# Ledger of designs, part 370: peptides against a protein of PDB entry 6GMG

Target 1, 331 residues: chain A of PDB entry 6GMG
Amino acid sequence: DSDDRVTPPAEPLDRMPDPYRPSYGRAETVVNNYIRKWQQVYSHRDGRKQQMTEEQREWLSYGCVGVTWVNSGQYPTNRLAFASFDEDRFKNELKNGRPRSGETRAEFEGRVAKESFDEEKGFQRAREVASVMNRALENAHDESAYLDNLKKELANGNDALRNEDARSPFYSALRNTPSFKERNGGNHDPSRMKAVIYSKHFWSGQDRSSSADKRKYGDPDAFRPAPGTGLVDMSRDRNIPRSPTSPGEGFVNFDYGWFGAQTEADADKTVWTHGNHYHAPNGSLGAMHVYESKFRNWSEGYSDFDRGAYVITFIPKSWNTAPDKVKQGWP

## One batch from the design tools (peptide; made by RFdiffusion4, then SolubleMPNN)

Design b2_p29_8_s2 (from b2_p29_8, 22 letters changed)
Fold by OpenDDE base, seed 4:
Structure b2_p29_8_s2 (fold): chain B 331 residues (1-331), chain A 29 residues (1-29)
Amino acid sequence: as target 1 above (331 residues)
Amino acid sequence: MEEELEQIRRDLEQAYQSQLDKLASEKSK
């Protein structure tokens, strides 16, 4: 029951975290211990570590989304999302492939669509765009300068994003970032901001007007990236979970993983931070746990999801929630 | 905002089983 959610208590600022537990190639710890690590490593504002505020602890308590929430400073809006889809692979597999034994046609099509997404390329696209944005931010002291720089960068790279509408989430993302407008954040100075990345896993078959098969096995045509840009229209993502295929089966509506702004060039070595469920230490679900996973473990997702999007948002450079290097676990 | 938070709460309960399934899948590899 969601009513069992509890805000984790404050941790002393100087309390060091206990060692993380290795778990299937990832590092795991209870949320309270993550708060300790967060305060030591990620809490810094203008170079000074901070105690996680009650508000931040409350955000964190919401589980997987909470990790992204506390580190990005806002609830994920998922407006600027990227993915990579191999259209040729999809068409070829549909044409030449066959359903597995016991697999329905709808299940086959859904699976083929899922497999036609390339998580690594999607992530790479987001990183590429974030890099372009960061270059545009670097010496821009107002939004107009940022937008001009961004357009120039895109033109130089012959990037299809240059053709996006001015009202597109791509161009409006910075303006719509609360921390950009905050006095202690960006203070309307783009050069004080940096692009960061998180990922969302979700279900494609969310259209209630569609067939039951699409809701159960996925909608092969839903949430595909636009050609050239890689942008995913997330407007139809309403956090609707996969429909059960059998009685008693239940699926989760989403998962979130925080990457930030790591500079590690090898995708496989990047660390993704995520949570399992809301914090309910006195409830049936128990305490929230936080995981630090390598990209392979994160990108594999769950059967609950057939889409992965890599989302760009912004945080102040003064925040250390998105450092260049993230170390998995503790110590 | 309250409705959004309520939706978030409902969304989070479902994450528990998903994590377990993922871990189980990873163990099998």
Scores: peptide ipSAE 0.027, ipTM 0.635, DockQ to the pose 0.200; fails the geometry check
Fold by OpenDDE base, seed 5:
Structure b2_p29_8_s2 (fold): chain B 331 residues (1-331), chain A 29 residues (1-29)
Amino acid sequence: as target 1 above (331 residues)
Amino acid sequence: MEEELEQIRRDLEQAYQSQLDKLASEKSK
């Protein structure tokens, strides 16, 4: 029950974390211990450690989205999202493949569509774009300069994003970032900001006007990236879960994983931080746990989801919530 | 804001069940 959510208590600034425990190839700890780690590693503003504020602890308490929320400084809007879809694979499998025994046509098509997404390529595209954006930010002291730099970078790389409309989430993302406008954040200076990445897993079959089969087994045509840009239109994502395929079956709405701005070139070695559920230590769900997973564990997702998007947002460079290197677990 | 928070809470409750199912599946292997 959502009413059981509790804000984790404050942790002393200098309290060191207890060791994380291994859990199926990932590092796991209770939320209170993550707060301790966060204060030691990620809390720094202008190089100075900070105690996690009550507001930040409140955001964190919302579970899987809470980790992304506290580290990005805003509730995820998911507007600037990227993915990779292999259209040829999809078409070929539909044409030459066969449904499994007992698999309906709709189930087959949904599965084939899901399998036609490449999580690694989607992630790489987001990283590529984030790098371009960071170059555009570096010496830009107003939004106009940033946009001009961005267009130049895209033109030099012959990137299809150069053709996006000025109102596109791609160009408007920075101006729509609260921390960019904050005095202690970007203060409207793009050069004080950096691009960061998080990921969302969600269900494709969210259209209530579509067939029941699409809601149960996925909509093969939904949330595909645009060719050339890799942009996903997330406007139709309303956190609607997969429809049950059998009585008593239930699915969750989403999962969020925080990557930040790691520089590790090998995708398989990148660390993704995420939570399980809202913090309810006295409720049926229990205490919130935080996981630090490698890309393989993160990208596998759950049966609840058939889409993965990699989203770009911005944080102030003065924040250490997105360091170049992330160490899994503790110590 | 309250409506948004309520939706988030509902979503998070559902996310927990998915994780438990995955962990259970992995444990059974």
Scores: peptide ipSAE 0.031, ipTM 0.639, DockQ to the pose 0.272; fails the geometry check
Fold by OpenDDE base, seed 2:
Structure b2_p29_8_s2 (fold): chain B 331 residues (1-331), chain A 29 residues (1-29)
Amino acid sequence: as target 1 above (331 residues)
Amino acid sequence: MEEELEQIRRDLEQAYQSQLDKLASEKSK
């Protein structure tokens, strides 16, 4: 229950983290200890270490989304989302593949659709676009200059995103970023901003008007990326969880993982930071834990989800919540 | 590894339905 959520207490600015707990390629710690690490590593504004504010601690306390929230500076809107879907593989498997023993047709189709998404390619697409955006931002001192630069970059790469509407999430994302407008943020100067990436896992079968089978086993046609651009229309994502397939079964509505702006070229070596549940130290769920996972661990997701989107947003360059290098765990 | 992942999954399941839906709804407006 939301009533059990507690805002983690403030941690002294100079308090060093305790060692993280390694677990199957992940690094895990309690939320309070993550706050300590965050203050030492990620809190810097204009090069100055900051104590995590009460507001930030409150955001963080919401669990998996909280990690992305505190590091991006805003609640995820998920509007600029990318994925990669192999249509040919999907069609071929549907045509030539067979349901597993005991697998319904709907279950088969849902599974095949899920497997037709390439998480690595989706992530790479987001990184590619973020890189283009960062180049466009670099010397742009107003939005018009940014947009012009962006269009030029896209044209040079013959990227289909150049054909997107000016009002699309792709072109509007910067101006719709609160920190872009903040005096201590971008101050309406694109060159003070940088693109960052987070990921959302969610369920495809969210249409309540669709068949029960789609809600249980996935909607094979939902949340596919547009050809060429890789953009996913997230407008239909209403944070509706997968429907139970058996009595007593329950699924969660989403998971979020923070990547930021790591420069590691090898996707498998990138670190994704995420939380388990809201902080309830006095409740049944217990204290929130934060995980730092490699891409392999993150991208695997859970049975709760059959979609993964890689979302681009922006933060001020003055923030250190998205450093070039993220070290897993502590020390 | 599987056991750990399952534990994380269970933790997510227990926590997210009511609170995160509400939060998402509020923040999406």
Scores: peptide ipSAE 0.026, ipTM 0.642, DockQ to the pose 0.055; fails the geometry check
Fold by OpenDDE base, seed 1:
Structure b2_p29_8_s2 (fold): chain B 331 residues (1-331), chain A 29 residues (1-29)
Amino acid sequence: as target 1 above (331 residues)
Amino acid sequence: MEEELEQIRRDLEQAYQSQLDKLASEKSK
């Protein structure tokens, strides 16, 4: 059987989705049905429904990253990423904790590091920053005005991001967003853009020059957020998966979850949209499925990953791929 | 929940190599 990725066929614009399948707090459906939902709910440009284009369907077909890709309008660059790390917890656990039965020292350190990340606080930080950025965007009609507004907002909040270099991904993210420059997008008008959030799960032990133990069990020092800002240097994330710890074991390189711009204040009630694998309806993997998960389900992740980053990017306000409210499943 | 998560993980694992190669190609465009 072929494992070839297939682009899902076009769905009629007026075709309504079939009901999603609830499962352990998630809502699940096949990719074709997600396209139907997407067209009904998220496809709107300037208030008008759009059929998902062949290009968009092609992007979507890549699986978990495809969901973020189609909704953000670009392949994730992950440059503006946030996380939260409890340094005190980490140090304390390393000092006073002990490896579990059968756990190596490297496994212990990797696990302790993983557990020292707070997904909820990381998400909260990203939302906070996105909110600041959105305020800076609101009445800015050129990039200079946006940057000035942003600096003022940060100063007012005594936010450490105010000290970032002008070349930082934090300040350059907007200008580096293709849709910002598009005539039918932002048209170089910041006030036509809004900040959105997605999440990436990945492995810390990606340095091929480091020890095998770090590649197998995690690098406790890798991909930590900078103090004060919460920024994670993602430059060394090269989509390298966790190394096998036993023969026949394998891990995948990443998972992506789309949040957008939901206004739900309770993190636990936010909905994250993600895919399982690339679409292969005629192959052994089968059709791609799309999941709409609550934060608790998303943030749990898999053993393949020991890092979660919350990334900010931008989309035109005219797009409805990031609405204020996201309803889990269908109807 | 555990069973479902494990199934999802397995699906991701099975798709890894092919997905990686294709994604790399797309990023290079």
Scores: peptide ipSAE 0.024, ipTM 0.621, DockQ to the pose 0.039

Design b2_p29_8_s3 (from b2_p29_8, 20 letters changed)
Fold by OpenDDE base, seed 1:
Structure b2_p29_8_s3 (fold): chain B 331 residues (1-331), chain A 29 residues (1-29)
Amino acid sequence: as target 1 above (331 residues)
Amino acid sequence: SAAEEEQIKKDLEQAYQSQLAKHKSEQSK
C-alpha cells in the first residue's frame, strides 16, 4: 500500500557508517546507513559536507529511482538514452535458432531480442558521448558556445549524432536540466556542469494495443537504438510492467542504477548504486536497502526486464555525487 | 512532466507484490 512508505530520519552529519555487508560481489546496507555514507562521501557542495535534507531523504525513500534521484538532483526523465543492439545476431538466431522445449514462438522471439542487446557496448556508447559532451562543456560560458563546441567535436569524430535535430534530446538535455539554471548550480554557465550516467531497466512489451504475447514475453521491435547514434526513443516507456504469465506472478515496473562519472576504464570494475524497494520499515516490505554492485551484477538485471538503457544527464561540478572513483561498501 | 512524475510515484507505491519480488531477487543473487 502507498501508505507504507516512510521518509528515513535525519542522520547526524558526523556519524560514520557501519560496515556494509558483502553479498555475491555486491555491498549491501540499510538506507539509513547509506545516508551516513552519502553525507561523508557524496554530500559535498563546493568542498563542504552537507546533511541530507528532508526533501532528499524523501526522494531517496522511493527505492531504486530514489538513489538516482538524490544523486542527480532531479527525477529521471530518461530522454537521452543509449543502447547497443546486434541486428545480425538477432536475425541469425531467429533464422537458425530453435525454441526451447515448451517455449512458444513469441517467447522465443522475445528472448532472442533481449539477448541481442549488448549492455557493455551500450554503456560504452554512453560513456563516449558523455566524454564528448564534457569536452564541449569545458570552456563554454553560454549555451551557444556549448552547442558550437559539441557540433565541432562530433564532426571531428564523424559521429552520426551531428545529424540530430536541434530539438533532439541530445542537444536540449543541458537546457532542460534544472540545476543548470540554478544560481548555486550551473548559473547558466555550461563550464560549471558535467555529464553523468545512470541506467534504467524496463519492459519492452508496454503497448496496450499489441498482442498479449508481446506484453507477456516482450516486443522484439520495441526500444531499439537508432543505427549510428545508439539513441533509444524512450517516449513510449510509461513504466508499465511485464504482464503475468501465471496467476500470482507480479513484475516490477523498472530498476535504476547510478554510475555518475567514474573514470575507471574497465567496465567490469565500475560500481553501480541502486535500491531494492521503497522504504517501509513498518510494512511487510521492510526497510529499504541500498546496493553497490559491480557492472556484471547490475547489467544482469531481472526477469522483470528485457531492456536496459544508459541515460546521460548533467550535474554541477561543485556536487560530489558523481566522483571519479567510487569504492564499494564501507570502510 | 510533473503529472507523469506523480503517476510514477503512485505506481511505485502501489506495486507492492512486484517490489516484494524484487526484494527477494536481490537477496538471492
Scores: peptide ipSAE 0.025, ipTM 0.684, DockQ to the pose 0.347; fails the geometry check
Fold by OpenDDE base, seed 5:
Structure b2_p29_8_s3 (fold): chain B 331 residues (1-331), chain A 29 residues (1-29)
Amino acid sequence: as target 1 above (331 residues)
Amino acid sequence: SAAEEEQIKKDLEQAYQSQLAKHKSEQSK
């Protein structure tokens, strides 16, 4: 029950974390120990370590979304999302492929659509765009300067994003970021902000007016990136889980993974931080655990999800929640 | 690994619906 959620207690600022448990390319620890690591590594504001506040601990306690929440400073809105979809592969597999034994046509189409998304290319697109944004943010002291720089950068790269509407999530993302407006954050100065990335896994078949087959096996046409830009319209994502295909089967509505602003060029070496469930140390679910996964482990996802989006948001440069280098586990 | 994935999935299964419901409830107050 959600009523079992507990806010983790405060950890002393100077308390060092215990060793993480390595497991199949992941590093795992209990949430309290992650707080200790976070205070040592990620807590810095203006170069000074900070104790994780009660509010931040409360955000973190919500599980997978909590990790992204505490590090981004806001609950994910998922408005500026990117993916990569191979339309030619999709069409070819539908035409020349065949359902597996016992696989329905709808199940086949849903699977083929899922497999036609390229998580690595989607991630790379988000990183490319984040880099462009970061260049545009640099030395821009008002939003107008930022937008002008952004358009210039996009024009130089002949990027299709230059044609997006001024009110699109792409151009409005910065102004809609709470920390941009905060006195101790961006203070309306774009040059004080940087672009960061997180990922969301979710289900495509969320339309209640669609066929039951789409809700069970996926909607092949839903949440595809726009050609040229890679933008995904997330407006129809309502956190609705996959419908069960058999009695007693249940699926989770989403998963979130935090990347931040790592500079590691090899996608396979990047670290993604995520949680398993809300913190319920006295409940049936137990204590929340935090995972630091390599990209391979993160991007694999679960059968609960057939979409992965890579989302850009912004944090103040004074925050150390998105360092250039993330070390997996402890020590 | 399959074993790790299964364990993580089991841990997630009961969590996210309750998380979202609680969050929405708290934000609406």
Scores: peptide ipSAE 0.026, ipTM 0.633, DockQ to the pose 0.039
Fold by OpenDDE base, seed 3:
Structure b2_p29_8_s3 (fold): chain B 331 residues (1-331), chain A 29 residues (1-29)
Amino acid sequence: as target 1 above (331 residues)
Amino acid sequence: SAAEEEQIKKDLEQAYQSQLAKHKSEQSK
């Protein structure tokens, strides 16, 4: 199946996209047409429109992760992830709720845990942190200055992140960003970088040493955000899909959605860009399609996943892959 | 690092498999 993946061909730099089509409340197009849009809207480096390189087209061809990859400039590491979990809701529902007819206890607990996550609050937390980081970046010309600014901002806001270890993904994220170190990127100047957000959907029941029930119905205790910070330990996420609950059932290992740095205050109006599958125009899967979804469409996810994380990374400010405003579809 | 590169390669391989299931899900919508 992987052998069917094809790198989309180059598109002329000045070729305009064809109109997107509506698809279940989303704007949808084939990957080649997305490349055209990307070149017109998102490709700019230092204000100059660029043709998507072969390398970038190759990254994009990997599907949902490819959209985030090409726009962030690196394969997602998912280290700086945020979520929101309502512990009180979870405890109360477990105590007072009952399994549905035909629902096992494990299935009930997994469902209740899933429902105890608040995608909107998780997204809001990531946006809040990204804003703090952006303020810390603004006038910092070395990493030390950035870190000092960050600590000051966190202290002023009485944010629990101020207590994180210096080796925490929170403090190390910038230095671990390849584009920060690149001469044509950040060039080790934090003020040339900005925080951006993407989201990952994945399965909680990935521990092979756990019960089969957890692998099938979710692990209620896995991938919860730390209280106060909202940080999710993603170290145990190995892209393991949900285990089948019936013969012939199969699940996807992850989904990725690109948000970037939109300034739209209403979460429901934000646009999330994602792909359906790797590009296989001559294979059984067919051509890759790219979707631009509203938050409600993105955050709904699939039954394949019971966790959503909102991840912060960094890109050079000279890139236009994360504009303040994203327009859904074309034109 | 070499370890990170290896993990990326592994993730990419797994991504291929994940895309099949996603395709099926989207076709059913």
Scores: peptide ipSAE 0.024, ipTM 0.651, DockQ to the pose 0.534
Fold by OpenDDE base, seed 4:
Structure b2_p29_8_s3 (fold): chain B 331 residues (1-331), chain A 29 residues (1-29)
Amino acid sequence: as target 1 above (331 residues)
Amino acid sequence: SAAEEEQIKKDLEQAYQSQLAKHKSEQSK
């Protein structure tokens, strides 16, 4: 029951974390121990480590979304999302492929659509865009300068994002970031901000007016990236889970993974941080656990989801929640 | 692995209501 959620207690600032445990190629620990690691590694503001505040601990306690929330400084809005979809593969497989034994046509189409997304290319696109944004931010001391720089960078690269509307999430993302406006954050200075990435897994079949088959097996046409830009329209994502295909079956509405701003060029070596459930140490669920997964483990996802999006947001450069290098586990 | 997926799925399922409620709250702000 959601009513069992508890805010993890404060951890002493100098308390070192216990060793993480291996779990199917991931590093895993209880939330309190993650707080200890976070305070040692990620908590720094202007070079000084900080105790995780009660507010931050409360955010973290919400589970998978909580990890992204505490590190990004805001609840995920998911507005600036990227993916990669192989339209040719999709069409060819639909034309030439066959349903598996016992697989319905709708199930087949949903599966083929899911398999036509390339998580690595989607992630790479987000990283590419984040890099462009970071270049545009670097010497921009007001939003106008940032936007001008961004347009120039996009023009130089012949990037289709240059044609996006000024009101699009792409151009409005910075101004809509609370930490950008904060005095101790960006203070309205783009050069004090950097682009960061997180990922969301979710279900495509969220349209209540659609067929039951789409809700059960996926909507092959939903949440595809726009050609050229890679932008995914997330406006129809209402956190509706997959519909049960069998009695008693249930699915989760989403999963979130935090990447930040790692500079590791090999996608397979990047580390993604995520949580399992809300913190309920005295409830049936038990304590929340935090996982640090390699990209392969993260991008694999679960049967609950048929879409993965890579989302760009911004944090102050003074924060260390998105360091260039992330080490998996402890020590 | 399949075992990992099932375990994580179970854990996430139980977190669903709490996470959804928070999302709705944040969207209303």
Scores: peptide ipSAE 0.038, ipTM 0.664, DockQ to the pose 0.038; fails the geometry check

